# Ledger of designs, part 223: peptides against a protein of PDB entry 6UG1

Target 1, 304 residues: chain A of PDB entry 6UG1
Amino acid sequence: SNEERKRRKYFHMLYLVCLMVHGFIRNEWINSKRLSRKLSNLVPEKVFELLHPQKDEELPLRSTRKLLDGLKKCMELWQKHWKITKKYDNVGLYMRTWKEIEMSANNKRKFKTLKRSDFLRAVSKGHGDPDISVQGFVAMLRACNVNARLIMSCQPPDFTNMKIDTSLNGNNAYKDMVKYPIFWCEVWDKFSKKWITVDPVNLKTIEQVRLHSKLAPKGVACCERNMLRYVIAYDRKYGCRDVTRRYAQWMNSKVRKRRITKDDFGEKWFRKVITALHHRKRTKIDDYEDQYFFQRDESEGIPD
Target 2, 301 residues: chain A of PDB entry 6UG1 as posed
Amino acid sequence: SNEERKRRKYFHMLYLVCLMVHGFIRNEWINSKRLSRKLSNLVPEKVFELLHPQKDEELPLRSTRKLLDGLKKCMELWQKHWKITKKYDNEGLYMRTWKEIEMSANNKRKFKTLKRSDFLRAVSKGHGDPDISVQGFVAMLRACNVNARLIMSCQPPDFTNMKIDTSLNAYKDMVKYPIFWCEVWDKFSKKWITVDPVNLKTIEQVRLHSKLAPKGVACCERNMLRYVIAYDRKYGCRDVTRRYAQWMNSKVRKRRITKDDFGEKWFRKVITALHHRKRTKIDDYEDQYFFRRDESEGIPD

## One batch from the design tools (peptide; made by RFdiffusion4, then SolubleMPNN)

Design b2_p26_7_s4 (from b2_p26_7, 13 letters changed)
Fold by OpenDDE base, seed 3:
Structure b2_p26_7_s4 (fold): chain B 304 residues (1-304), chain A 26 residues (1-26)
Amino acid sequence: as target 1 above (304 residues)
Amino acid sequence: SLIEKAKKELEKVLEEFKKYLEEEEK
């Protein structure tokens, strides 16, 4: 019905706001000074020096290579720190079906949210789910004075799916679900004027995204619970930015059609949500990033 | 706090959208 379409659109928007607020709260928690002091001790001086290379005036690429080597060593150090990776409770922050939402509304299960103290303890001990692990890795880089962002791929229910959801088949569904991450890291490369993508936990990869990312879900089974639609970046200064354009190969032709921003009302609304979560002034880093997004939009073209 | 400021702004955005949906149903 038309009513069910409106209900699904509203619920998608509400759910998206809740997810974006979750990312904002986790980004505040990883700025803990107590946690920072503990995590800085995991990084030896030699690795810290690689994270902060001098500018090579002859070949800036040499400085980028040192930073990449430092980030690789930080991933290795993080793997040694992290002792226990817990499975997600149910589907974690991956996408739920409409049927699962309807069934959960009937089940008054009080989801116990993780407290700040429990999160900080989990990161400090190296015990938690993959999201906590990624968030802790961002905290470690920030403790080393690296300009690291927390990235969240927000997975609200698909308001464009008007089908009655069949139950997803259970066991193979978890492996396909967790094949691609929901949380990752970006690091600012001051030499190349680009963001470096770092997945320290899932794919264990460092990427300089040009046209496509390895973190973008591919295949029907993986896209059932992980649709690239809203990739939000949270920086150390409480900036909030939509960085979906980086990771979407087909932003204009495919991704936009599944976003609330497909229409003018949804675009204005979503801009208000971003603005409400953005607590810093604009910087030259934002100018370089916007220029990169512009070039990506021009290179994709407008779908006819 | 920053979180409280963000919450107040988001509550306004959600209330504006709720009103918009109610107006589209008339």
Scores: peptide ipSAE 0.202, ipTM 0.785, DockQ to the pose 0.897
Fold by OpenDDE base, seed 2:
Structure b2_p26_7_s4 (fold): chain B 304 residues (1-304), chain A 26 residues (1-26)
Amino acid sequence: as target 1 above (304 residues)
Amino acid sequence: SLIEKAKKELEKVLEEFKKYLEEEEK
């Protein structure tokens, strides 16, 4: 019905806000001074120096290469620190079906909410799910004075899916679900004036995203629970930015149709959500990022 | 409309959340 479409849009919007607030809270938790002091000790001086290369005036690319090498070594150090990667409880923060939401509403299951103290302990011990591990990696980079963002691919239920019975096939669903991350890292490269994408846990990759990312879900099975629609960046100064354009090859033709921002109301609303979570002044880094997004929009064109 | 009601509710939630964050920064 038309009412059910409106209900699903409303629920999608509320769920999206809750996810974005969750990302904000985790971003605050990883700014813990106590955690920072502990995680900085994981990074030896030689790796710290690679993270903070001098500007090569002749070839700025040499400085970027040092930073990339430093980030690679940080990923290796993080793998040594991280002792236990737990499986997600159920689907974690991956996308739920409408049926799963309806069934969960009927089942008064108390979700165990992880407390801040338990999170900090988990990161400190190297014990937790992949999301906690990524968040801890961002904390380690921030402890080394790296401008690292926490990235969250928000997975609200698909309001464009009006099918009642989307039975996702059970067992193979988990492997396909976790093939691509929900959380990752971005690091500001002050030399190239670009964000570097870092997945320290899942794909264990570092990318300088131009047109496509390895972190963008591919294939029907992987996209069932991980649909790239809302990639939100949380920085060390409590900035909040939509960075979906970086990871979406087909933002205008495909991704926009599955976002609440497909209409003027949804665009204005979503801008208010971003503004409500954005607690810093604009910087030149935001200008470079917006310029990059503009160039990507022009290069994609308007779909015919 | 249902959408207008949803908008009004979400705006209130966002305002409350904004106030909460402004109080935690103090």
Scores: peptide ipSAE 0.027, ipTM 0.594, DockQ to the pose 0.042
Fold by OpenDDE base, seed 4:
Structure b2_p26_7_s4 (fold): chain B 304 residues (1-304), chain A 26 residues (1-26)
Amino acid sequence: as target 1 above (304 residues)
Amino acid sequence: SLIEKAKKELEKVLEEFKKYLEEEEK
């Protein structure tokens, strides 16, 4: 019905806000000075120097290569620190079906929300789910004065799915779900004037994304619980930015149709949500990023 | 409309979250 469409749109919007606020809270928690002091000790001086290379005036690419090598070594150090990776409880922050939401509303399941103290302890001990591990990795890079962002792929229920039964069939549902991450890292490369993508936990990869990312879900089964729609970046100064354009090859033709921003009302509303979570002034880094997004929009073209 | 109700509720939720965020930053 038209009313069910409105209800699903509303619930999607509310759920998206809750996810974005969750990302904001986790971004604040990883700025803990106590955690920073502990995590800085995981990074040897030689690796710290690679994270902060001098500018090579002859070949700036050499400086980027040192940074990439430093980030690779940080991923290796993080793997040694992280002792226990817990499975997600149920689907974690992956996308729920409408049926799962309706059934969960009837079941007063006390979601045990992880407290700040428990999160900081989990990161410090290297014991938690993959999301906590990624968040801790961002904290370690920030402890090394690296301009690292926490990235969250927000997975609100699909308001464009109007099927009554949205049950997912299949024994491999968890394996397909966790094939691609929900959280990852971005690091600012001051030499190339670009964000470097780092997945320290899931795919264990570093990318300089041009047109497509390995972190973008591919295949029907993987997209059932992980749809690339709202990739939100949280920086160390409480900046909040939509970076979906980096990871979406087909932003205009495919991704936009699945976003609340497909209409003018949804665009204006989503800008208000971003603004409400953005607590810093604009910087030259934001200018370079916006220029990159503009070039990506022009290169994709307007779908016919 | 349901959308206008949703807008008002989300604006209220955003303001409540904004206040919550301002209190957690102190």
Scores: peptide ipSAE 0.029, ipTM 0.600, DockQ to the pose 0.042
Fold by OpenDDE base, seed 1:
Structure b2_p26_7_s4 (fold): chain B 304 residues (1-304), chain A 26 residues (1-26)
Amino acid sequence: as target 1 above (304 residues)
Amino acid sequence: SLIEKAKKELEKVLEEFKKYLEEEEK
């Protein structure tokens, strides 16, 4: 019905706001001064120097290479720190089906909300789910004065799926769900004027995204619970930005059709949500990023 | 706090959206 379409659209928007607020809260928690002091001790001076290379005026690429080497070593140090990776409870922050949502509304399962104190303890001990691990890695880089962003791929239920039964065929193994991350890191490269993508936990990869990312879900089974639609960046100064364009190869042809921003109202609404979570002034970094997004939009072209 | 400020701003955004849905039903 038209009513069910409206209900699913509304629930998608409400769920998206809740996810974006979750990312915002986690981004504040990883700015903890107490946590920062503990995590800075994990990074030896030689690695700190690689994270802060001098500008090579002759070949700026040499400075970027040092930064990349520093980030690789930080991933290795983080793996040594992290002792226990817990499985997600149920599906974690991966996408739920409409049937799962209806069934969960009847079961007032007390979502044990992780408290700030418990999160800080989990990160400090190296015990937690992959999301906590990634968030802790961002905290470690921030503790080393690196301009690191927390990235969240928000997974609200698919409002474009109008099927009555949206039950996943029972074969959607936990392995297929977690094949691609929900949280990752970006690091500002001041030499190349680009964001470097870092997945320290899942794929354990560092990439300079040009046209496509390794973190973008591929294949039917993986996309059932991880649909790239809303990739939100939270910086150390409480900036909030939509960075979906970086990770979406087919933003205009495919991704936009699955977003609330497919229509003018949804675009205006989503901009208000971003603005509500954005608590810093614009910087030259934002200008370089917007220029990159513009170039990526032009290079994709208009979908036929 | 920054969180409480963000919550108040988001509550307004949700209320605007609720009104929009009510208008799309007319």
Scores: peptide ipSAE 0.204, ipTM 0.790, DockQ to the pose 0.878

Design b2_p26_8_s1 (from b2_p26_8, 15 letters changed)
Fold by OpenDDE base, seed 5:
Structure b2_p26_8_s1 (fold): chain B 304 residues (1-304), chain A 26 residues (1-26)
Amino acid sequence: as target 1 above (304 residues)
Amino acid sequence: SSRLEELEKYLKELLEEFKKYLEEEE
């Protein structure tokens, strides 16, 4: 019905805000000074120096290579720190079906919200789910004075899916779900004027995204619970930015159709949500990023 | 359904708590 379409759109919007707020809160928690002091001790001086290379005036790419090597070593150090990777409870922050939402509404399952103290303890001990692990990795980089962003791929229910029964086949569902991350890191490369993508936990990869990312879900089964639609970046200064354009190869032709921003009302609403979560002044880094997004929009063209 | 209303209420409460938190940081 038209009512069910409106209801699903509204619920998608509400769920998206809650996910974006969750990302904001986790981004605040990882700025903990107590956690920062503890995590900085995981990084040896030689690795710290690689994270802060001098500018090579002859070949700026050499400075970027040092930073990339430093980030690789940080991933290795983080793997040594992380002792226990817990499975997600149910689907974690991956996309739920409409049926699962209706059934979950029927079950008074108190969502056990992880307290800040428990989160900080989990990161500190190296015990937690992959999301906590990624968030802790961002905290470690920030503790080393690296301009690291927490990235969240927000997975609200698909308001464009009007099917009543979207029962997902159970057996491989978890493996396919966790094949791609929901949380990752970006690091500012001051030499190339680009964000470096870092997945320290899932794919254990570092990439300089040009046209496509390895972190973008591929294949039907992987996209059932992880649909790239809203990739939100949270920086150390409480900046909030939509960075979906970096990770979407087909933003205009495919991704936009699955976003609330497909219409002018949804675009204006989503801009208000981003603005409400963006607690810093604009910087030259934002200008370079917006220029990159513009070039990516021009290069994709208008879908025929 | 009353349970969707409860979830909506909880999400509104979370949004209001978050609004208050944002207003206290300004």
Scores: peptide ipSAE 0.024, ipTM 0.593, DockQ to the pose 0.043
Fold by OpenDDE base, seed 1:
Structure b2_p26_8_s1 (fold): chain B 304 residues (1-304), chain A 26 residues (1-26)
Amino acid sequence: as target 1 above (304 residues)
Amino acid sequence: SSRLEELEKYLKELLEEFKKYLEEEE
């Protein structure tokens, strides 16, 4: 019905807001001064120097290579720190089906929300789910004065899916779900004027995204619980930006159709949500990023 | 934190604006 379409659109928007607020809260928690002091001690001086290379005036690429090597070593150090990767409770922050939402609404399950103190303890001990691990990695880079963003791929229910029963076939559902991350890191390369993508936990990869990312979910089974639609960046200064364009190869042709921003109202509403979460002034870094997004839109073209 | 309370207030306002929009589309 038209009513069920409206209802699903509403629940999608409500869920998206809750996810984006969750990302904001986690981004605040990883700015903890106490955590920062502890995590900075994980990074040796030689690795710190690689994270802060001098500008090579002859070949700026040498400076970027040092930064990339520093980030690789930070991932290795983080793997040594992280002792226990817990499985997600149920589906974690991956996409729920409409049926799962309806069943969960009827069950007054007190979601045991992880408290700030428990999060900081989990990161400090190296015990937690993959999301906590990624968030802790971003905290470690920030502790080393690296301009690192927390990235969240927000997974609200698919309002474009009008099927009543979306029963997911059970056997490999968890493996397919966790194949691609929900959280990752971006690091500002001041030499190339680009964001470097870092997945320290799942794929253990560093990328300079040009046209596509390895972090973008591929295949039907993986896309059932992880659809790249809302990739939100949270910086150390409480900036919030939509960075979906970086990771979406087919933003205009495929991704936009599955976003609330497909219509003018949804675009205006989503901009208000981003504005509410964006607690800093614009910077030259934002200008370079917007220029990159513009070039990516032109390069994709208008879908025929 | 005061910032979280302000954010929660603003997000509630955005949700009420959206409810009104859904009602006007009826």
Scores: peptide ipSAE 0.116, ipTM 0.731, DockQ to the pose 0.763
Fold by OpenDDE base, seed 4:
Structure b2_p26_8_s1 (fold): chain B 304 residues (1-304), chain A 26 residues (1-26)
Amino acid sequence: as target 1 above (304 residues)
Amino acid sequence: SSRLEELEKYLKELLEEFKKYLEEEE
């Protein structure tokens, strides 16, 4: 019905705000001064120097290569620190079906939100789920004065799916779900004027995204619980930015149709949500990023 | 369905808890 379509759209909006606020709170928690002091001690001086290379005036690419090597060594150090990777409780923050949502409303399952103290203890011990691990990795890079931001791929229920029964049948549903991350890191390369993508936990990869990312879900089974729609970046100064354009190959033709921003009302509403979570002034880094997004929109073209 | 209304209520309550949390940190 038209009523059910409106209801699913509204519920998608509320769920998206809750996810974006969760990302903001986790981004605050990883700025903990007590955690920063502990995590800086995991990084030897030689690795710190690679994270902060001098500018090579003849070949800026040499400086980028040192930064990439420093980030690779930080991933190796993080794997040594992280002792226990817990499975997600149920589906974690991956996308739920409309049926799972309807069934969960009856179960007054208190979403036991992890307390700040428990989170900081989990990161310090190296014991937790993959999301806590990625968040802790971003905290370690920030403790080394690296301009690292937390990336969250927000997975609200699909308001474009009007099926009554959306049950997912399959024995491998968890493996397909966790094949791609929902949290990762970006690091600012001051030499190339670009963001470097870092997945320290899932794919264990460093990428300079050009046209497509390895972190973008591929295949029907993987996309059932992980749809690339809302990739939100949280920086160390409480900046909040939509960076979906970096990771979406087909933003205009495919991704936009599954976003609330497909219409002018949804675009204006989503801009208000971003503005409410963006607690810093604009910088020259934001100008370089917006220029990159503009060039990516022009290069994709208007879908026929 | 009544179940989707209960979940909408829960998400509204969660949003209000998160608003209060954001207001207490300003």
Scores: peptide ipSAE 0.026, ipTM 0.601, DockQ to the pose 0.039
Fold by OpenDDE base, seed 2:
Structure b2_p26_8_s1 (fold): chain B 304 residues (1-304), chain A 26 residues (1-26)
Amino acid sequence: as target 1 above (304 residues)
Amino acid sequence: SSRLEELEKYLKELLEEFKKYLEEEE
């Protein structure tokens, strides 16, 4: 019905706000001064120097290569620190079906939210789920004065799916779900004027995204619980930006149709939500990023 | 924190604004 479409659109928006606020809160927690002091001690001076290379005026690419090597070594150090990767409770923050949401509403199950103290302890001990691990990695880079963003791929229920949800086939569902991350890191390269994508936990990869990302979910089974729609970046200065364009090959033709921003009202509403979460002034880094997004939109073209 | 309370207030206002919009589309 039209009512069910409206209800699903509303619930998608409510769920999206809750996810984006969760990302904001986790981004605040990883700015903990106590955590920063502990995590800085994990990074040797030689690795710190690689994270902060001098500008090579002859060949700026040499400076970028040093930064990439520093980030690789930081991933290796992080793997040594992280002792226990817990499985997600149920589906974690991956996408739920409408049926799973309805069943959860009826069962009044108190979601056990992790407290700030428990999060900081988990990161300090190296014990937690993959999301806590990624968030801790961002905290370690920030402790080393690296301009690292927490990235969250927000997975609200698909309001464009009007079908009655069939039960997802249970056995391989977890492996397919966790094949791609929902949290990762971006690091600002001051030499190339680009964001470097870092997945320290899942794919253990560093990439300079041009047209395609390895972090973009591929295949039907992986996309059931991880649909690339809302990739939100949280910086150390409490900036909040939509960076979906970086990771979406087909933003205009495919991704936009699955977003609340497909219509003018949804676009205006989503801009208000981003503005509410964006607590810093604009910088030249935002100008370079917007220019990159513009070039990516021109290169994709308007879908015929 | 006062900032979180302000954010929660603003997000509730946005949700009520959106609820009204959905009711007006009916």
Scores: peptide ipSAE 0.129, ipTM 0.735, DockQ to the pose 0.774

